# Designs tried in a protein design run: peptides against a protein of PDB entry 5HB3. Part 52

Target 1, 150 residues: chain A of PDB entry 5HB3
Amino acid sequence: RQMQDRCMSEYNQRIRNAPEGSIDPFRMACYKIIGRCDLSNRSLDGLQTDVNDWIWLQFNLARETDRSLELAGESYGLAELQASIREIGLKHFPKTAAEDTNGSFGMFFYLQILAGMFEQAIAYLYPFSYVDAVHFAIALTYYGLLRPVD

## One batch from the design tools (peptide; made by RFdiffusion4, then SolubleMPNN)

Design b1_p16_2_s3 (from b1_p16_2, 9 letters changed)
Fold by OpenDDE base, seed 3:
Structure b1_p16_2_s3 (fold): chain B 150 residues (1-150), chain A 16 residues (1-16)
Amino acid sequence: as target 1 above (150 residues)
Amino acid sequence: SLEEERKKALLEKLRA
């Protein structure tokens, strides 16, 4: 508790008073990940990151904590992450095979699977590759992650 | 370079 409070205090002080470009980006990353500061901005400014880093960050910030127990003023859980992935899908990924110009459907399928959006992921994959969708559906069902259709 | 550009473009989409 004390550490988190200190992180928040230091973050607030630095964001207000520090000269532009003077803050160590790694320190800021620590404030975000450990202190859960400024979760509305889920990026690491000043660091050169790739897609894997982005994915890692999103899922690490999306903690399974009760909002009432969150010491930080901002809460971010799996539900919020799932909502974000849905929005990203609507904006930036193909809806149908006909719209797929870059072969990016696989990445969106992957993100949905990671986020536990199994039913939606299978439904999304089916028009692009029905064989793969069926195989994934069988596997997910075997592990109890996909419910039978009523 | 092509792969790097593709990854960069994808990252930009995800951050938007």
Scores: peptide ipSAE 0.327, ipTM 0.858, DockQ to the pose 0.561
Fold by OpenDDE base, seed 1:
Structure b1_p16_2_s3 (fold): chain B 150 residues (1-150), chain A 16 residues (1-16)
Amino acid sequence: as target 1 above (150 residues)
Amino acid sequence: SLEEERKKALLEKLRA
């Protein structure tokens, strides 16, 4: 708690007083990840990151923080991440096999699986790859993560 | 590489 308060204080001071581009982007990343500062902006500016880094960041920020302990008043948990993934899917990923020009359906399926959206993930994958959807459905059922329709 | 370009394009979609 003391560390988080210190991070928030330093973050606010630096954002207000530091010249643009003068703050070490790695330090800013630490404030965001450890201090949970400015969670509305879930990107790391000034860092060369790839898609894996982006995914890692989203899931690390989506912590179930006791709302009572978050001084910043912004709660970002799994539910919010799932909502974000749904929104991204609607905007940027193919809805049908006919719309898939670059094979990007696999990434959206992957994001849904990581976020625990198992039923939606399987339903989404089915029209793109029947065989893969069945394989994943069997595996998820085996591990008790997917409930078979009775 | 073509794969790197695809990953970059995907990253841009995710950031939007």
Scores: peptide ipSAE 0.327, ipTM 0.859, DockQ to the pose 0.596
Fold by OpenDDE base, seed 5:
Structure b1_p16_2_s3 (fold): chain B 150 residues (1-150), chain A 16 residues (1-16)
Amino acid sequence: as target 1 above (150 residues)
Amino acid sequence: SLEEERKKALLEKLRA
């Protein structure tokens, strides 16, 4: 895309030549989102953001594109996002109900659902709320999103 | 607020 190429060119020029802190953070956000520049850094520095903004950013950066047209270091899709969510879960979210002190299990369940990790999400939710897990499993199965049992 | 604090803590976990 012409716009993407332009953003990449401008980003490369500015990141190398501009004094630190002189670049408008909104402009940098545009370069990242549109130009897909520096996808290893999935944050918007200099901007006030919340958890919803973070989620939005992750999924927008993990766009389904032809990876063959992207630089190897700038490839980021759903599979990579799923891997990241899995890692975040292992590091920062409760693994059992006994470890849950603030009810954060719901957010991790939510992230897994958004990322299409349905089987893992249900398995994770079950020890925290078996009723909810069963209901979600039924619904996901109905819509063909949960794999059939062998 | 308590809700804001929870959201901030959650965001910190996600960014880690």
Scores: peptide ipSAE 0.324, ipTM 0.858, DockQ to the pose 0.584
Fold by OpenDDE base, seed 2:
Formats: structure tokens, C-alpha cells, sequence
Structure b1_p16_2_s3 (fold): chain B 150 residues (1-150), chain A 16 residues (1-16)
């Protein structure tokens, strides 16, 4: 908590007072990840990142924080991440096999699985690949993550 | 590479 408070303080001070371009982007990333500063901006400016970095960042930022313990600060949890993934899916990923031009459905399926959206993920995958969907459904059921209904 | 371009395209979608 002390570290978080310090990060927040430094972040606020630097964002407001530091000359543009003078702040180390890695330091800013630390403020983001460790200090959970400015969680509304879930990108790392000034850094070369890829899709894996983005995914890693989203899930690291989406921490289950006991709201009762966080008297101050932004809350960003799994629910918010799931909402973001749903939104991204609606905007940028194929909804049907007919709309799939580049095979990107797999990425959206992957994101849904990572976010614990199992039922939705299976339902989404089924029209693209019923075999894969069934396989995943079986696996998820076996591990108690999917509730099959007759 | 095609793979890199695909990853970039995906990243752009995710950031939007």
C-alpha cells in the first residue's frame, strides 16, 4: 500500500509537472502496473508492444481488489475486462463464419476463455469450428468450468 | 512477415 501511494503521488506529480517526453515510459508503465495509476488508460505509451503484451497488461490490471480495502483509487476488475472483451468482439471480430475473412475468430475465442467467459466462448466458437467447440466444452465440463444442460 | 502483420492488425483491433 505504501508503494501504491508513492506511485500515485509520483505519477500525479510527473503527469502534471514534467516536461513532455521527459518521463521514462518504463517508469510510467510501473506506475500503471504497480501503482494502478490511471487505469482508464490501459495502454503503454512510448513502448513497443505487441498483442501478447496487450493481453498480459489487461489481465494484470484487472485485479480482483477488495473494494472495501481500496479506500481510494480506480477499480478495474474481471467484470470490467469482460465487458471490454465483449465490446471489442462486437466491434472488431466476426460474428458468423460468413463474416470471417481473416480467421480472427480464434483470437476472440481465446480472449473469452482467458476472461472466464466459457459459455459465451463455446457458443461463439461453435459455428466456426464445431469440433473444437465440442472439445473445449468437454474439457471445460470436466474441470467444472462449464455447466452442461440436457 | 505475414504473421507480424496479422499480429499488428489484431493489436489495433484490441486497442480500439
Amino acid sequence: as target 1 above (150 residues)
Amino acid sequence: SLEEERKKALLEKLRA
Scores: peptide ipSAE 0.326, ipTM 0.859, DockQ to the pose 0.590

Design b1_p16_2_s4 (from b1_p16_2, 9 letters changed)
Fold by OpenDDE base, seed 5:
Structure b1_p16_2_s4 (fold): chain B 150 residues (1-150), chain A 16 residues (1-16)
Amino acid sequence: as target 1 above (150 residues)
Amino acid sequence: SLEDKIKKEFLAKLKE
């Protein structure tokens, strides 16, 4: 709580005093993740990260938004993020091993994992790598992240 | 790159 309060205070001070776009993108990301500052804007302009880090940030921002009372407007929460990942996956990633030419299935698998789509991730991975899918399923079950099928 | 395409599509969805 103390850290969050400090981040909010710093954010408010900087946003008021700094020229537009002058705040370091990484610092801005920190204010959003830790301080939950201005979560309506999650574009993270100027932040250059790999897709895994970027989606991780979006995942965390989505979760923080779900906890905020500001759900009054068009909120892009975890459910919407997961839906987006599904749609993007269907469009850009291989559906079968035969369609996989560059090994990009792994990227989609990890995107789903980062978004908490564990069951779907395992189901997706299974036809590409049976052994890996089983191993991940066991691990996720062990940590209580994968729900057993009745 | 594939990563860039993915980011762009996510950003587009965030604006919806």
Scores: peptide ipSAE 0.286, ipTM 0.852, DockQ to the pose 0.113
Fold by OpenDDE base, seed 4:
Structure b1_p16_2_s4 (fold): chain B 150 residues (1-150), chain A 16 residues (1-16)
Amino acid sequence: as target 1 above (150 residues)
Amino acid sequence: SLEDKIKKEFLAKLKE
C-alpha cells in the first residue's frame, strides 16, 4: 500500500539521519502501526497514553496477519498478548464484585475486549454487571465474534 | 498507580 510504503520510507530516512530518540513519540507510533517499522521495539517510550490506548497500540502491533513480515525478534503476537493480559489481569484486577473497591473491573474488561478476548471478557464482566455483560454479548454475537453456547 | 503497574508488567512481558 502506498501509505505504508511512504511511512517506511520516511522512517528509514529519519532513523538514519536523526539522533536516537529524537523522533516524536507519536510519529514513531504511527510509523510502527502503519509502516510496521522496527516492531522489535514496542515499548513506545515517551508516548504518554492511558492504559487503554497503550494496549490498543500493542494489539495493533501484535497483528498475526503480519507475522510473516516480521523479523525473527518480533515474535510477540496476539496470542502472547492475550496470555499476558490474562496473567496481568489475575494479578492486578478484582476477581469478584466483593474484591472491587475502585471499579477497576471495567478497565480489565475493556483490555480483554481490545485484545479480542471476547468470551473471557463477557464471562469476567457478568458477575460485576449482568446487564452490561448481556448487552456486550448480544453485540459481539451480532458481529460473529461471540459464539453462543447451545 | 494501577495503570503504571499494568504498563510495567506488559513491558516486562514484551522483553521476554
Scores: peptide ipSAE 0.283, ipTM 0.851, DockQ to the pose 0.112
Fold by OpenDDE base, seed 1:
Structure b1_p16_2_s4 (fold): chain B 150 residues (1-150), chain A 16 residues (1-16)
Amino acid sequence: as target 1 above (150 residues)
Amino acid sequence: SLEDKIKKEFLAKLKE
């Protein structure tokens, strides 16, 4: 809580005193993740990351536990992120191993995992890589993230 | 790249 307060204080000071665009993108990301500052802006324009890192950031920013603290205008939460991933997945990623030409299934698998879509991720991976799907399922179960089917 | 396309689509959805 003290750390969050410090982040909020620093963020408010910098947005008031710093020239537009002069704040370090990584610092901005920290303010958003830790301090939950100005979550209406999640574009992270100055931050160059791969898709995995980017989606990880979005997952953290979309935490449901903080929804109560967000203004009514900040409606993009975990559910919306997961819906987006599903939609984008259907559009851009292979549905079957036969459709896979460049191994892009792995990217979609990771996107789903990072978005907390564990069951869907494992189910998706299974036809592409049985062994990997089993290994991830075991690991996720061990950490309590995957519920065994009765 | 595929990554760029994915990022663009996510960003578009964030603005909705």
Scores: peptide ipSAE 0.272, ipTM 0.848, DockQ to the pose 0.116
Fold by OpenDDE base, seed 2:
Order: structure tokens, then sequence, then C-alpha cells
Structure b1_p16_2_s4 (fold): chain B 150 residues (1-150), chain A 16 residues (1-16)
């Protein structure tokens, strides 16, 4: 809590005093992740990351803050992120092995994993790579992230 | 690139 308060204080000071765009994008990301500062802006402008790093950041930003502080209305949370990934997946990624021309199924698998969509990720990967799907399923189960079907 | 498309679509959804 002390660290969070310090982050918020520093963030507020910098936002007020720094020229627009002068704050290091990585530092801005840290303020958002650790300090939960200004989470209404999640574009992460100026941060050059690959899609995996970007989605990881979004996942962390989407983590439920104490609902008591966020006015219920305009919050893009984990559920919304997961919904977005589903929609994007349906649009841009192969649904079957037969549709896989570019081997992009792996990217969608990782996006789902990073978003905590473990069951869906495994189910998706299974028809593309049985062995990999089983390995990930075992690992996720071991860490308590996947519920084994009885 | 596929990555750029994905990022763009996510950003669009964030604005909704």
Amino acid sequence: as target 1 above (150 residues)
Amino acid sequence: SLEDKIKKEFLAKLKE
C-alpha cells in the first residue's frame, strides 16, 4: 500500500509538471500496473511491444481493482478483455487445422493463455497439436489453473 | 502485420 501511494503521488506530480509525452512509456506502464494510476488510458502510447507483451500488460491492467473504488460503469476488465480475445480469435485465427495456412494458431493459443483463458486455450490447441495440448494441460493442472474433469 | 491488426482491434474495443 505504501508503494502504491508513492506511485500515485509521483504519477500525479509528473502528469501535472511534465510536458505532454515526456514521460517514459515503460515508467508509465509501471505506474499503471503497480500504482493503478489513470487506468482509463490503457493505450500505452509510445510503448513498442510485441503482441504477447502488450496483451500481458492489458491482462495485468484488467485485474480487478477493489470494485469499491471503480465506478461500475466504464471499466474494461478481465471479462471484457477475454471477450475481445474471443472475438479477435474468431476473426483472425484458424478454427481448424485445415484452415491453418500460416501456423498462426500458436499465437492465438498464447493470447488465450496470457488472458487466463486456460480451458479454452487447451481446447483450441488440441486439434492442432495433441501432444502440446496434453503437455500444457498437465502443467496447468499441476499449478491449479486447470480443473481436471473427473 | 497480424500483430498490428490485433493491437488495433484491441485498442478499438478499449474505446468502446
Scores: peptide ipSAE 0.262, ipTM 0.845, DockQ to the pose 0.115; fails the geometry check

Design b1_p16_3_s1 (from b1_p16_3, 7 letters changed)
Fold by OpenDDE base, seed 5:
Structure b1_p16_3_s1 (fold): chain B 150 residues (1-150), chain A 16 residues (1-16)
Amino acid sequence: as target 1 above (150 residues)
Amino acid sequence: SELEKFLEELHKELMS
C-alpha cells in the first residue's frame, strides 16, 4: 500500500511537472502497472508494443476482486475489457466477409479469444471461415471453455 | 476513446 501510494504520487508529479520529452517511458510504465495510475489510459506511451503486449497490459490492469481498494474511477475489470473489445470490434473490424479486404477479421477473432469471449469469437469467425469456426468450437468445447446450448 | 485510437494504430502497424 505504501509503495502504491508513492507510485501514484510520483506518477502524478512527473506527468505534470517533468519537461516534455524527459520522462522515461519505462519508469512511467512501472508506475502505471504497480501503482495502477491513470487507468483511463490503458496504454504505455513511448514504448513499442504489439497485440500481445497490449493484452498483457489489459489483464494486469484488470482486477475482479480488488476494486474496493482503488479510488473511484480507477477501477477496471474483465467485464470492462470485454466491453471495450466489443466496441472496438463494432468500429474498426469487418462485420462480414464482403467488408474484409485485408484479412483483419483474424485479429479481432484473436483478441476475443484472448479476452475469454469464446462464444462471441466463434460466432464472429463463422461467416468468415466456417471450417475454422467449427474446429475451434470443437476444441473449446472439449476443454470446457465453450458452453454448449441446451 | 484513447483505447480505440490506440488499437486502430496498432492494427495498422500489425497489418502493414
Scores: peptide ipSAE 0.028, ipTM 0.600, DockQ to the pose 0.095
Fold by OpenDDE base, seed 2:
Order: C-alpha cells, then sequence, then structure tokens
Structure b1_p16_3_s1 (fold): chain B 150 residues (1-150), chain A 16 residues (1-16)
C-alpha cells in the first residue's frame, strides 16, 4: 500500500508537472505496473513495443484481485483484457477467410489463446484453417481448457 | 483513446 501510494503520487506529479519529453518512459511504466497508475492508458508512450510487449503488459495489468482489496488505484481484470482483444479483432483482423489478405488471422488466434478465449479462438480459426482448428480443439480439450460441445 | 492509438500503430507494425 505504501509503495503503491508513493508510485501514484510520483506518477501524478510527473505526468502533470514534468517538462514535455523529460519523463523516463521506463519509469512511468514501472509506476503503471507497480503502482497501478492510470490503467485507462494501457500503452507505453515513448517505448518501442510489439505485440508480445503489449500482451505482456496487459496481463500484468489484468490482475485477478478482488477489487475490494485494492486500497488504491484502478482495477483491470482479465475480462477487460478479453474485451480489449475482442475490440482489436473487430477493428484490425479479418473476420472471414475472404477478408484475409495477409494471413493475419493467426495473430488474432494467438491473442485469443493467450487471453484464455479458447472457444472463441477455435471458432475463429476454423474457417481459416480447419485442420489446425481441429488439432487445437483436441489439444485444449485434452488439457481441460475447452468444453466439448455435443 | 491512447490505447486505441497505440493499437493502431501496433496494427500497422503487425501488418507490415
Amino acid sequence: as target 1 above (150 residues)
Amino acid sequence: SELEKFLEELHKELMS
């Protein structure tokens, strides 16, 4: 709690008062991750990031904690992350094989799997790659992550 | 939102 409060204080102070371009983006990232500061902004300005960096950040921010136990700061959970991924899918990834021009469907499948959206991921993959979808479905079922449908 | 902007940039990167 004490650390979190201090992080929030520093974050707020710097974001408001620091000269433009003077803030260390890595430090701000630390405040965000540790202090749970400004979770509405889940991007890291001033840092070079890829999809793996982004998803890692999202998982770190999406803490499975009881909101009642969060004494300070904002809350962000897996549900919100999944919602974000759905939104990404709607905006940036092909919905059908006919829309797939560059084979990017695999990336969205990957993101869904990472976020535990297994049923949706399989359903999404199926029209793009039947064989792969079946294989993943079998594997996920075997490990108890996918509920079989009659 | 800043997130949306970031995601757009990320999308550009992923699609390149």
Scores: peptide ipSAE 0.026, ipTM 0.586, DockQ to the pose 0.092
Fold by OpenDDE base, seed 1:
Structure b1_p16_3_s1 (fold): chain B 150 residues (1-150), chain A 16 residues (1-16)
Amino acid sequence: as target 1 above (150 residues)
Amino acid sequence: SELEKFLEELHKELMS
């Protein structure tokens, strides 16, 4: 808690007082990851990242802890991440095979799997690739991650 | 390129 308070104070001071373009993006990333500062912005400005970096960040930021111990706006868990993934899916990914123009369905499937949205991921993949959906379903069921009834 | 576009939109969404 003491560390978080220090990080938060430094983060807020930097974003307000530092000259434009002078803020070290890696330092800001540390404040976000370690200090849990400004979790409403779950991206790393000034850094070149890919989807793996993004999802890694999301999981590191996600906490299922006692929210009463966190400041307002500093609570972010798996549920919020899954909600974000759903929203991204609605806006940026094909909903049906007919809408698939560049094969991006695989990326959304990947994101859903990483976020633990197994049933949704399989359901989503099924119309795009039946064979792959079945294979993943078998594997997920074997490891007890897929609920076939739901 | 497609990934870059996605990430750009993702960043905008998360920053909003």
Scores: peptide ipSAE 0.030, ipTM 0.626, DockQ to the pose 0.258
Fold by OpenDDE base, seed 3:
Structure b1_p16_3_s1 (fold): chain B 150 residues (1-150), chain A 16 residues (1-16)
Amino acid sequence: as target 1 above (150 residues)
Amino acid sequence: SELEKFLEELHKELMS
């Protein structure tokens, strides 16, 4: 708690007082990840990142914690992450096989799997790759992650 | 590849 309070204080001070462009993006990332500062902004400005970096950040920021325990008054959980993934899907990925021009369906499938959206992921993959969907469904069912019956 | 270019743009947007 003391560490978190300190991080929040330093983060707020830098955001308010530091000249534009002078803030070390890595330092700000540390405040966000460790101190959970400014959770409404779940991005790392000024850093080159890939999808793995993004998803890693989202999971680290996602906490199953009571809102009352958040010092910053902000909370972000798995449900919110899943909502974000759905939004990304609607915006950036094909809805049907006919819309797939870049073969990007696999990436969205991957994101859904990482976010624990197993039923949705299989349902999404099925029209793009029947064989793969069946194989993943079998595996997920084996590990108790997919319900065989709706 | 086309996919790589697409993902690069997506990554930039997601982290912005």
Scores: peptide ipSAE 0.025, ipTM 0.576, DockQ to the pose 0.679

Design b1_p16_3_s2 (from b1_p16_3, 8 letters changed)
Fold by OpenDDE base, seed 4:
Structure b1_p16_3_s2 (fold): chain B 150 residues (1-150), chain A 16 residues (1-16)
Amino acid sequence: as target 1 above (150 residues)
Amino acid sequence: SELEKFKEQLLKELMS
């Protein structure tokens, strides 16, 4: 893709020649998202962001297709993203209702759902909110995203 | 709120 190639070219030129932090952060974001540049850094420096922005970025940087078909030199698959979400959960989110002091369990549930970790998401939510877990399980089953247990 | 504080802290960790 012409646009992607241009972004990569400009990024490479600027990163080598420009002082650190001198490039407009929005432009850098474009290089990252469109040009797939420096995907090892999955953050947008110099921008005021929140968790929603973070997760949006992760999904934009992720690719589910064959990595060999990607025009850019760097790729990041769904499996890796899911692994990242798991690690985030283990480190930062309550594992039981008793550990939940701030009500953050819903956020982790949300992240898991976005990442397609449906079974894990429901299993996680269940001890926090039985009713909600059941409701989501029904919905996910309806859409064929959750297999009923035999 | 406590949740907002958590979100802020989480973001800091994610951005590090």
Scores: peptide ipSAE 0.297, ipTM 0.849, DockQ to the pose 0.854
Fold by OpenDDE base, seed 5:
Structure b1_p16_3_s2 (fold): chain B 150 residues (1-150), chain A 16 residues (1-16)
Amino acid sequence: as target 1 above (150 residues)
Amino acid sequence: SELEKFKEQLLKELMS
């Protein structure tokens, strides 16, 4: 893509030639998102963001392409994102209602839903809120997103 | 709130 090539070229030029901190953060964001430059850094430096912005970025940086065409370590798709969400859950979110002190379980449920981890999301939510888990399960099943029979 | 503080801390961790 012409735009991607241009962004990549400009990114390389600016990173090499511009004084540190002189590049506009929004421009750098464009180079990363459109040009897919420096994908090892999955954050937007110099910008104020929230968790929603973070997850949006992760989805945009994820590729739905043949992984065989990419170098090892540079491929990042839905599966890798889902793995990251799992790790985040294990590290930062409560496992049981007894461990929940700040009500953050809903956020992890939300992240799993966004990442398409529907079965895991419902299973996670169930011990925290039986009623909500059942309602979401019914809805997801209705729309064909949850497989009740394996 | 405690939840908002958690979100902020989580974000910092995710961006590290």
Scores: peptide ipSAE 0.302, ipTM 0.851, DockQ to the pose 0.813
Fold by OpenDDE base, seed 3:
Structure b1_p16_3_s2 (fold): chain B 150 residues (1-150), chain A 16 residues (1-16)
Amino acid sequence: as target 1 above (150 residues)
Amino acid sequence: SELEKFKEQLLKELMS
């Protein structure tokens, strides 16, 4: 759309012409979130953020859009986000209860749930907390988000 | 807490 084209143009001009570190980080964030600019960089540089902000950003950047509708912007969908979550899990989270040293398994479970990876989330949680896994499985099944194994 | 430290470290790595 015309708005996206304008955002891309402004972003490109600023990144090329502005002195390094002189661009307002909030403005750059607007170009990223609204204008879909530079989606290869999935962080907000120059802003103090926490993990919740990061999560919020990832899911807002992940849109179900047709690439053909984007004039000059980048595309990033749920599938790519899910792949990123899988990668994060492999690198940073315990794979078994025996590997759990800081109780972070719940956070990875949470990330998978947010990303709609329900079957994987339940399977992951099960060895850490049987009771919780069963309760979540029941709830997800009730809402039609989890398919029972035949 | 230990969990908060983990979150901070994780964020740092994710932003790299």
Scores: peptide ipSAE 0.382, ipTM 0.889, DockQ to the pose 0.778
Fold by OpenDDE base, seed 1:
Structure b1_p16_3_s2 (fold): chain B 150 residues (1-150), chain A 16 residues (1-16)
Amino acid sequence: as target 1 above (150 residues)
Amino acid sequence: SELEKFKEQLLKELMS
C-alpha cells in the first residue's frame, strides 16, 4: 500500500510536470504494472511491442481487486479481459472459414485460450481446423480445463 | 506475410 501510494504520487507529478518525451517509457511501464497507475490506458507508449506483449500486459493489469483497495478506483478483472477479447473477435477476426483470407483464425483461438475461454476457443477453431480442434480438446480435457458435455 | 501484416494492423488498432 505504501509503495503504491508512492508510485501514484510520482506518476501524477511526472505526468503533470515533465516535458513531453522526457520520461523513460520503461519507468512509466513500471508505474502502470506495479503501481497500478492510469489503468484506463492499457497500452505502453514509447515502447516497441507486438501482440504478445499486448496480451501479456492485459493479463498483468487484470486483477480482481476491490475498488476500495485500489487508489485509482479502477477495477479490471478476468471478466473484463474476456469481454475485451470477445469484442476484438467480433471486430477483427473471421467468424467462419469462408471469411478467412489470411489464416488469422489461429490468433483469435490463441487469445481465447490465454483468456481461459476454453470451450469457446475450441468451438471457434472447429470449423477452421477439425483435427486441431479435436487435439486441443483432448489436451484441455486431460488437464481438467475442458468440461465434458453432458 | 499477410498474417504478419494483419498482426501489425491489429496491434495498431488495439493500442488506439
Scores: peptide ipSAE 0.286, ipTM 0.844, DockQ to the pose 0.805

Design b1_p16_3_s3 (from b1_p16_3, 8 letters changed)
Fold by OpenDDE base, seed 3:
Structure b1_p16_3_s3 (fold): chain B 150 residues (1-150), chain A 16 residues (1-16)
Amino acid sequence: as target 1 above (150 residues)
Amino acid sequence: DELEKFKKELLESLMS
């Protein structure tokens, strides 16, 4: 907590007082990842990143931490990440095979799997690729990650 | 590549 308070203080001071363009983006990234500063902005400004970097960041920030140990407004867990993935799916990814134009359905399947949304991932993949969905379902069931439908 | 284009557009949207 003391370390987090210090990180937050330093982060805020740099944001407010540093000359424009003088802030090292890697240092700011450290404040975000290690210090969990400004979690409302889950991106790395000033760095050239790709979607894999974004994914990596989201899952590193989505920690199973006690919210009482974090500063108010600076909490982010798996539930929030899963909600974000759902919203991303609704906004950017095809809902049906007929809607698929760029073959991006596999990426959304991948995101859901990473987020532990196994049942939803299989259900989503099924209309796009029956064979793949069945094979993944078997594997997930074997490892106890997929629950049988009631 | 359409998929690569999609990834870039997606990232831009996610970072906004």
Scores: peptide ipSAE 0.431, ipTM 0.904, DockQ to the pose 0.764
Fold by OpenDDE base, seed 4:
Structure b1_p16_3_s3 (fold): chain B 150 residues (1-150), chain A 16 residues (1-16)
Amino acid sequence: as target 1 above (150 residues)
Amino acid sequence: DELEKFKKELLESLMS
């Protein structure tokens, strides 16, 4: 808590008082991750990143715990993350095998799995790879994460 | 690689 409070205070001070672009982007990233500052901006500006970094950040910033227990003033839960992933899927990923030109369907499947969207993930994967969808469905069912339809 | 190109484009969109 003490460290987090310090991060928030320093972040707020620097963002308001420092010239634009003068702050070490790695330091600002630390403030965001540890201090959970400015969660409305879930990106790391000024850093060389890839999509894996973005994914990592989203899930590190997401908190499933009660909002009232959040130490920082801002919160971002699993529900919001899931909603974001749905929107990303609709906008950027192929919806059918016929639309798949780059093989990116697996990445969206992966995102859905990470976010606990198991039923949706399996349903999405099925038309792209029947065999893979069935295998994942079996595994998810085994762990009680997928409920078989009666 | 088409997938790598897609990943870059996706990232650009997500960070915009």
Scores: peptide ipSAE 0.435, ipTM 0.905, DockQ to the pose 0.821
Fold by OpenDDE base, seed 1:
Structure b1_p16_3_s3 (fold): chain B 150 residues (1-150), chain A 16 residues (1-16)
Amino acid sequence: as target 1 above (150 residues)
Amino acid sequence: DELEKFKKELLESLMS
């Protein structure tokens, strides 16, 4: 908690008082990831990143923390991440095989799997790739992550 | 590659 308090203090001081371009973006990233500062902004400004980095960040920030333990009252957990992924899916990814033009369906499947949305992921993948959907369903069932329908 | 282009566009949208 003391570490988080210090991170928050330093983060707030720097974002308000530091000249533009003088703040080390890696330091700011540390404040974000370790200190959980400014969780409403889930991006890393000033760093060259790709979509994989973005994904990594989202899952590292998504923690089931008690809101009472967070000084800023900011909470970002798995439920919020899952909601975000649903919205991303609706906005950016094909809903049917007929809409698929670039093969991006696999990426949305991947996002859903990472977020623990197993049933939805399999259901989504099925019309795009029957064989892959069956393979993943078998694997998920084997590891106890997918429940068979009664 | 169309998929790579999509990934870049997606990232831009997510960071906006």
Scores: peptide ipSAE 0.429, ipTM 0.903, DockQ to the pose 0.775
Fold by OpenDDE base, seed 5:
Formats: structure tokens, C-alpha cells, sequence
Structure b1_p16_3_s3 (fold): chain B 150 residues (1-150), chain A 16 residues (1-16)
């Protein structure tokens, strides 16, 4: 708690007072992750990242915590992340095998799996790769992650 | 590689 409060204070101070471009992007990243500052902006400015870095950040920011203790607009959980993944899917990824031109369907499957959207992930994968979908379904069921029956 | 190109475009969109 003390560390979080300190990070938040320093973040606010630096955002307001530091000359433009003078802030260490790694330090700012620490403030965001540890202090949970400005969660409406879930990116790391000034750093070269990839999709894996992005998703890692999303999960770190999407903490399971009592939202009542957070400021309005500064709460982000798994449900919100899952909603974001759904929107990303609708916007960027192929919906059918016929629409798949770059083989990106696997990435969306991967993102859904990471986000715990197992049923949706399997359903999505099925028309692209029947065999893979069945194999994953069996495995997920075995580990109690897939619910075949409601 | 088309997939890598897609990943970059996707990331740009996600960070916008």
C-alpha cells in the first residue's frame, strides 16, 4: 500500500512537472504497473513492445481486487479484459476459414485461451481446424477447464 | 511474412 501510494504520487508529479520527453519510460512503466496509475491508458509509451508484451501488461493490470477501493475509471478486471478480447476478435480476426488469408486465426485462439475464454476459443477454432479443436477440447475437459454441460 | 505484418498492425491498433 505504501509503495503504491508513493508510485501514484510520483507518477502524478512527473506527468505534470517533468519536461516533455525527459521521463524514463521504464520508470513510468513501473509506476503504471505497481501504482496502477492511469489505467485508462493500458500501454507503455516510449517502449518497443510486441503482442506478447501487450497481453502481459493487460493481465497485470487486470487484477482481481476489490474495485470499491479503486478510483472511478481506474478499475480493470478479467471480465473487462475478456470483453476487450471479444472486440479485438470482431475487429481484426477472420470469422471463417474463407476469410483467413494470413493464418492469424491461431493468434486469436491463443488470446482467448490466455483470457480463460475456453468455450469460445474452441468454438472459434473448430471451423479452422477440426482436429486441433477436438484435441484442445479433450485436454481442457480433462483438466476441468472446459464445461461441456452447463 | 504476412503474419508478422498482421501482428504489427494489430499492435498498432491496440495501442492507439
Amino acid sequence: as target 1 above (150 residues)
Amino acid sequence: DELEKFKKELLESLMS
Scores: peptide ipSAE 0.382, ipTM 0.886, DockQ to the pose 0.835

